# Designs tried in a protein design run: peptides against a protein of PDB entry 6NYY. Part 209

Target 1, 212 residues: chain A of PDB entry 6NYY
Amino acid sequence: KHFEQAIERVIGGLEKKTQVLQPEEKKTVAYHEAGHAVAGWYLEHADPLLKVSIIPRGKGLGYAQYLPKEQYLYTKEQLLDRMCMTLGGRVSEEIFFGRITTGAQDDLRKVTQSAYAQIVQFGMNEKVGQISFDLPRQGDMVLEKPYSEATARLIDDEVRILINDAYKRTVALLTEKKADVEKVALLLLEKEVLDKNDMVELLGPRPFAEKS
Target 2, 212 residues: chain A of PDB entry 6NYY as posed
Amino acid sequence: KHFEQAIERVIGGLEKKTQVLQPEEKKTVAYHQAGHAVAGWYLEHADPLLKVSIIPRGKGLGYAQYLPKEQYLYTKEQLLDRMCMTLGGRVSEEIFFGRITTGAQDDLRKVTQSAYAQIVQFGMNEKVGQISFDLPRQGDMVLEKPYSEATARLIDDEVRILINDAYKRTVALLTEKKADVEKVALLLLEKEVLDKNDMVELLGPRPFAEKS

## One batch from the design tools (peptide; made by RFdiffusion4, then SolubleMPNN)

Design b2_p30_8_s3 (from b2_p30_8, 22 letters changed)
Fold by OpenDDE base, seed 5:
Structure b2_p30_8_s3 (fold): chain B 212 residues (1-212), chain A 30 residues (1-30)
Amino acid sequence: as target 1 above (212 residues)
Amino acid sequence: KLYERHLAVYQRELADHSIPPTSHSTIAPP
């Protein structure tokens, strides 16, 4: 309990019990968080869901919390599934409301960052090749770029392709699991907070063995 | 300009890749 609350404070900040969301906003948050939760549930390389909440914390209106694996090495497949679970909120909003909100701003930032890192730091893109560019530190004079304008264009194109592929994968997944997203969202609107046990009761056991 | 955009994205990345996203948060705009 105290440890979980401490983690929640680190992740989301203090609960803002005074922040009254309008019912429509609360509904949007519930479906957004349900999208993250369900995507993480059905993606093999996603981290196990610990908690999902629509209680506002700090600047967050809701969150899905995962148990990080102590991993020092990530595969391309793992990074893709992480991108997909990160896009789960945005995709859920699109599927259920036919509209997108600003709520996914941080998610899109994270996805964008991951995509660039995969391409220009980890060498995970075949077209760009086995490259790793050191990024100037904050405050370093950006002198000459270490790559050509052609390479810059290629990077931009491949980043967009990677993000779009992750988005499409997430759309396919959450469309298939649309009823599960709905169940989670409705239960969130009732309970405001769900744990792993609530998810197991609602969706059945996660189809992937939790690597202990 | 394009390189500067790449750099801006990357500078934020190094800070975030150190912590696996333990949470996905719906953030209210400032």
Scores: peptide ipSAE 0.028, ipTM 0.612, DockQ to the pose 0.219; fails the geometry check
Fold by OpenDDE base, seed 2:
Structure b2_p30_8_s3 (fold): chain B 212 residues (1-212), chain A 30 residues (1-30)
Amino acid sequence: as target 1 above (212 residues)
Amino acid sequence: KLYERHLAVYQRELADHSIPPTSHSTIAPP
């Protein structure tokens, strides 16, 4: 309990119990967080879900918390599934409301960052190639770019492709699991916080064994 | 311009990589 609360404070900030969301906003958050939770539940290479909450914390209106694996090496498949999890909120909003909100801003930032890293740091894109560009540290004078403007355009295009592929994968998954997203969202609206056990009771056991 | 945009994305990522992506958060608009 105390350790979990400490982690929650580090991740989400202080709980803002005084922020009363409008019912429609609270509903949007519930479906958004349910999207993250369900995507993570049914993606093989996703980190295990620990907690999902629609209680506002810091600048967050809700969150899904995962247990990161103690790993130093990530596969392309793992990174893709993480991108899909990260897109789960936005995709859920689209599926259930036919509209998107600003709530996914941080998610989109993370997805964008991951996509660029995969392409220009990890060499995971065939068209860009087996390249790794060192990025200047903050404060370093960028004297010369390590690649051409043509390569920069290619990178931008391939980033969009990668994100769109992750998005489509997430749409397919959450469309298939639409009823599960709704179950989680409705239970979130009731309980405000769900743990792994609540998810197991609601959805059944996670299909993928927790890699210890 | 494009390179500067790429750098901005990466600099934010390096800052965020210090925190394992342990959570996804719905953020209120500023």
Scores: peptide ipSAE 0.076, ipTM 0.672, DockQ to the pose 0.215; fails the geometry check
Fold by OpenDDE base, seed 4:
Structure b2_p30_8_s3 (fold): chain B 212 residues (1-212), chain A 30 residues (1-30)
Amino acid sequence: as target 1 above (212 residues)
Amino acid sequence: KLYERHLAVYQRELADHSIPPTSHSTIAPP
């Protein structure tokens, strides 16, 4: 309890109990968070879901909280599944509402950062090659460009491909699991907060063995 | 231009963009 609350405060900030969302906004948040939760549930390399909430906290309107795996090494497949989980909210909005909102901005930022890191730091793209560029920290003088403009274009193209592939994968998954997303969203609208046990009751046991 | 854009993507712009509240997934940073 105290540890979870501490993590929640660090990640989500303070609960803004005073922030009243319009019913339609709350519905959008519920389906958005349900998308994250369900994507994380059915992606093998996603982190296990701890909690999903549509109670506004800090700058967030809702959140899905996952237990980070104590991993020092990540595969390309693991990073892809994490990207898909991160896109789950946006994809859910598209599937259920036929529209997208600004709610996914931070998710898209994270996905973009991950895609670039995979390509230019981890060397995980065959076309770009096994390169690793140190990116200037904020405030560092932008020294010499470490790669050509042609390489920059290639990086940009391959980032788009990677993100689009993750997006398509997420669309396929959440379309298949559309009924599950709806179940989670509806229950979120009732309870505002769900835990792992609620998810098991709704969806059955997670199809992947929890690495003990 | 493209390089600068790449840098911007990597730089955690902690930019307090007055962006409307977003839904956040707690994903451990890679």
Scores: peptide ipSAE 0.053, ipTM 0.619, DockQ to the pose 0.082
Fold by OpenDDE base, seed 1:
Structure b2_p30_8_s3 (fold): chain B 212 residues (1-212), chain A 30 residues (1-30)
Amino acid sequence: as target 1 above (212 residues)
Amino acid sequence: KLYERHLAVYQRELADHSIPPTSHSTIAPP
């Protein structure tokens, strides 16, 4: 309990008990967080969900917390599933409301960062090739551009393709699991906080064996 | 310009250690 609260403070900051969301905003947050939770539940390479909350903390209106696997090596498939999980909130908003909000700003930032890393650091894109660029740290004088403008355009194009593929995969998943997203969202609106056990009771056991 | 944009993305990635994401947050509008 104390350790979980400490982690929650690091991730979300202090609970803003004074921030009262309007019912419609609270509903949007619930479906957004339900999208993350359900995507993570049904994606093989996503991290296990620990907690999902629609209680505002710090700059966040809600959050989903996952238990990261202590791994140093990631496959392309693992990174894709993580991108899909990260897009789950935005996709849920689109499926249920037909509108998108600013709530996914941090998610889109993370997805964008992951996509660029896969292409320019990990060499995971066939068109860009087996390249890895050492990126200057903030404050280092950028003396020379390590790649051409043509390569830069190619990188941008392949980043968009990768993100769009992850987005489409997430849309397909959450459309299939639409009823589950709604169940989670409705329960969030009731309880404000769900844990792994609540998810198991609601959705059944996660379909992927926890590698102990 | 395009390279500078890429650098900004990469520098944030290195600083945030946010990959892989361990949490997701719905952010309030500015």
Scores: peptide ipSAE 0.054, ipTM 0.678, DockQ to the pose 0.226

Design b2_p30_8_s4 (from b2_p30_8, 21 letters changed)
Fold by OpenDDE base, seed 4:
Structure b2_p30_8_s4 (fold): chain B 212 residues (1-212), chain A 30 residues (1-30)
Amino acid sequence: as target 1 above (212 residues)
Amino acid sequence: KLYERWLAVYQRQLADHSIPPTSHSTIAPP
């Protein structure tokens, strides 16, 4: 209990029991979080889901919590699956509602940052090549980019390609698993909080062996 | 111990913008 509450406060902030969402907004959050949960369930390199909640906390309307692995080295494939999991909420909104909301803003920021880092810091793009530059931090004076404007345009194009590939992969996955996303979303609307056991009951065991 | 390990990994992931975090949240518009 104390441990879970401490984690929840770190991830989501303080519980806002007084924040009542409109039924349509609550439905949107449930399907958004279900998208994250299901994407994480069926992506090999995603972290194991611990908890998903549509109870508002801090600035969040809902959240999915995963057990982070003590990993120091990430492959391109692992980073792609993490991007797909991060896009799961936005993709779920598109699939179920045919509309997107502002709820995915932080997810898109995280995906964007990861895509730039893969291309500019980790040298994971063949067109850009084996380069590594520091990304400007928030508040750093934009020092002169150590590369040309042509390289900047190439980076921006390849970032967009990478994000779009992750998006398409997530659309394909959640379209295939559409019924599972709906099951999770409906149960979220009923229980407001689901754990790993609820997910196993709904979806069966996660198809990937928990790497010990 | 588990909390401290989890927190350390989570804080590292938050600090490292290169790696998508292991937590997702639907954020209310400002």
Scores: peptide ipSAE 0.258, ipTM 0.814, DockQ to the pose 0.668
Fold by OpenDDE base, seed 3:
Structure b2_p30_8_s4 (fold): chain B 212 residues (1-212), chain A 30 residues (1-30)
Amino acid sequence: as target 1 above (212 residues)
Amino acid sequence: KLYERWLAVYQRQLADHSIPPTSHSTIAPP
């Protein structure tokens, strides 16, 4: 209990009990978080879900919390599944409401950063090739790019392709699991917080063995 | 011990901009 609360404070910040969402906004948050939760449940290389909540914390209206793995090396496949999990909220909104909200802004930022890193730091794109450049830090005046404008355009195009591929993969997954997303969202609207056990009761055991 | 280990892994992942954090959130518009 005290340990979980400490983790929640580190991840989400302080609980905002005074922030009352409109019922429709609360519904949107529930389906958004359910999208993250279900994507993480059915993606092999995603971190295991620990908790999902629609109680506002800090700047967040809801959150999904995962158990981090102690690893130093990441495969392209692992990074893709993490991108898909991160897109799960946006995709859920699109599937269930036919509209997208600003709620995914931080998720899209994370996905964008991951995509650029894969292409320009890790050399994981065949068209761009085996290159590794430092990404500009926020606030660094990048005076000169270490590559041509043609290479810059290629990088931007391949980033967009990678994100779109992750998005399509997530759409396919959450469309297949649409009923599970709805079950999680409805239960979130009832309980506001779900743990791993609630997810197991609702969806069955996660199909991937937890590497202990 | 468990918390410290978790925190170290989490902080490392947050510091690595290439790796999504172990948490996702619906963010309120500014």
Scores: peptide ipSAE 0.097, ipTM 0.577, DockQ to the pose 0.659
Fold by OpenDDE base, seed 2:
Order: sequence, then structure tokens, then C-alpha cells
Structure b2_p30_8_s4 (fold): chain B 212 residues (1-212), chain A 30 residues (1-30)
Amino acid sequence: as target 1 above (212 residues)
Amino acid sequence: KLYERWLAVYQRQLADHSIPPTSHSTIAPP
């Protein structure tokens, strides 16, 4: 309990129980978070879900929390599954509502950053090749890109391809698991907070062994 | 111990924008 609350404060900030969302907004958040939760549940290289909540915290309206592994090295496959998990909210909104909201802004930022890093820092793209350039940090003077404008265009194109591939993968997954997303979303609307045990009761055991 | 380990990993993930974090949040528009 105290540990979980401490984690929640670190991730989401202070609980905002006084923030009353409109029913449709609360529904959107529930399906968004359910998308994250279910994507993480059925992606092999995703971290195990700890908690999912639609109680507003800080600037967030809801969150999904996963148990991070003490991992220092990530494979391309692991990064892809993490991207898919991160896209789960946006994809869920599209599948269930046929519309997207601003709620996925942070997720898209994270996915974008990861995609650029994979291509320009980790050399994980065959077309761009085995290169590693520092990405400008927020507030750094835009140093001249160490590559040509043609390379910049190639990078941008390959970033879009990577994100789109992750998006399509997530669409396929959450379409297959659409009923599970709905179950989670409906239960979120009832309980506002779900833990791993709630997910196991609802969906069955996670199909992938938790690497401790 | 578990909290400290979790916190350390979480902080590392936050610091390393190359790795998608293990937390996701639906954010309100500004």
C-alpha cells in the first residue's frame, strides 16, 4: 500500500479526486487505459502490468503502470513491443470510437522519441544504417545535423514507417483482443482502478512468463 | 528495496527518452 501510493505519486502526481470528468470523457479514458493494459498483457516483450487507473492524477486523466525490469540492453523487438504498448491507448480510441483525442499526446511523444532513437542512435534501421548521432536535447542549440538533408529526409521517412508499423501491429492486436479491451474498460468504469489480479481474473493469466 | 529498485529503473527510463517508459498516461490538453 504505502509503496504503491509512493509509485503512483511519482508516476501520476497527486490524486485529483475532485476532478469530475464528463461521462463520455471518463469512458474515453477507460478505453484508452484499457488499450494500454491489454496491449501490455499480450505483448511478449512488454513489461508486466501492475496497475491501471482512471482516477485523475496531476496532469493525467488515467494511467497504466508496469513493473520495470532492471534491464540495460533492449532489442529491436523489445522496443517495438514497448512502442505498441505505448500506442495501445490511441489505438483503443480509434477502434472503439472511430475518433482520436488529445489524450495520447504524451504517448505519441514517447513513441516518436523512441523511433528516432532507434534509427539515429541505435543503428536499428537497415536503410539509415549503422549510425549513431546524438539527438538534440530540449534546450540545446540546434547543432548542425551531422548528416545531409537527404539523410534527414530518410530518417524522417523511416521514423514514420517504424511508428506506422508499430501502430498497425497494435491495431491488429487490439482488434483481435477487442473483447478483452472492452472488458477491461467496463471494469475500469466500475472500479476506477485495476491491479494485476483483477486483470488475471478478467483475462486469465498473462500468456508470457514474467522474467523476474 | 523493491521501491528503490523500481524508482531507480523508472528514473532511468525517464532520463532515457530512447526507451518508452513503463508508464502511460492519458493527459488532459493544456
Scores: peptide ipSAE 0.267, ipTM 0.807, DockQ to the pose 0.659
Fold by OpenDDE base, seed 1:
Structure b2_p30_8_s4 (fold): chain B 212 residues (1-212), chain A 30 residues (1-30)
Amino acid sequence: as target 1 above (212 residues)
Amino acid sequence: KLYERWLAVYQRQLADHSIPPTSHSTIAPP
């Protein structure tokens, strides 16, 4: 309990019990977080869900917390599933409400960062090739980019393609699992916080063996 | 413009050491 709360404070900040969301906003948050939770549940290479909450913390209105795998090497498939999980909130909003909110700003930032890293650092894109560019250090007067304008355009295009592919994959998954997203969202609105056991009760056991 | 976006992405990656998302959060509008 105390240790989990300490981790939650580091990740999400302090609980803001004084921030009263309107019922429609709270509903949006519940479906957003349910999207993350369900995407993570049914994606093989996603990290196991520990907790999902619609209690506001810091600047967050809700959160899904995962147990990171102790791994140093990631495959392209693993990174894709992580991107899909990260997009789960935005996709859930689109599926259930037909509208998107600003709530996915941090998720979109993370997805964008991951996509660029895959293409320009990890060499995971065939069109760009097996290239790795060093990250400019903060304060390095990088006067010139290490690649041409044509390569920059190619990178931007391939980043967009990768994100769109992850988005489409997430739409397909959460559309298939739409009823599960709704079950999680409704239970979130009731309990405000769900753990792994609540998810097992709602959805059944996660279809992937937890690597202990 | 493209370079500036590239630089901004790289700078953010340096600041945010967590390539794997350990958590996701719905953020309130500013």
Scores: peptide ipSAE 0.066, ipTM 0.671, DockQ to the pose 0.219

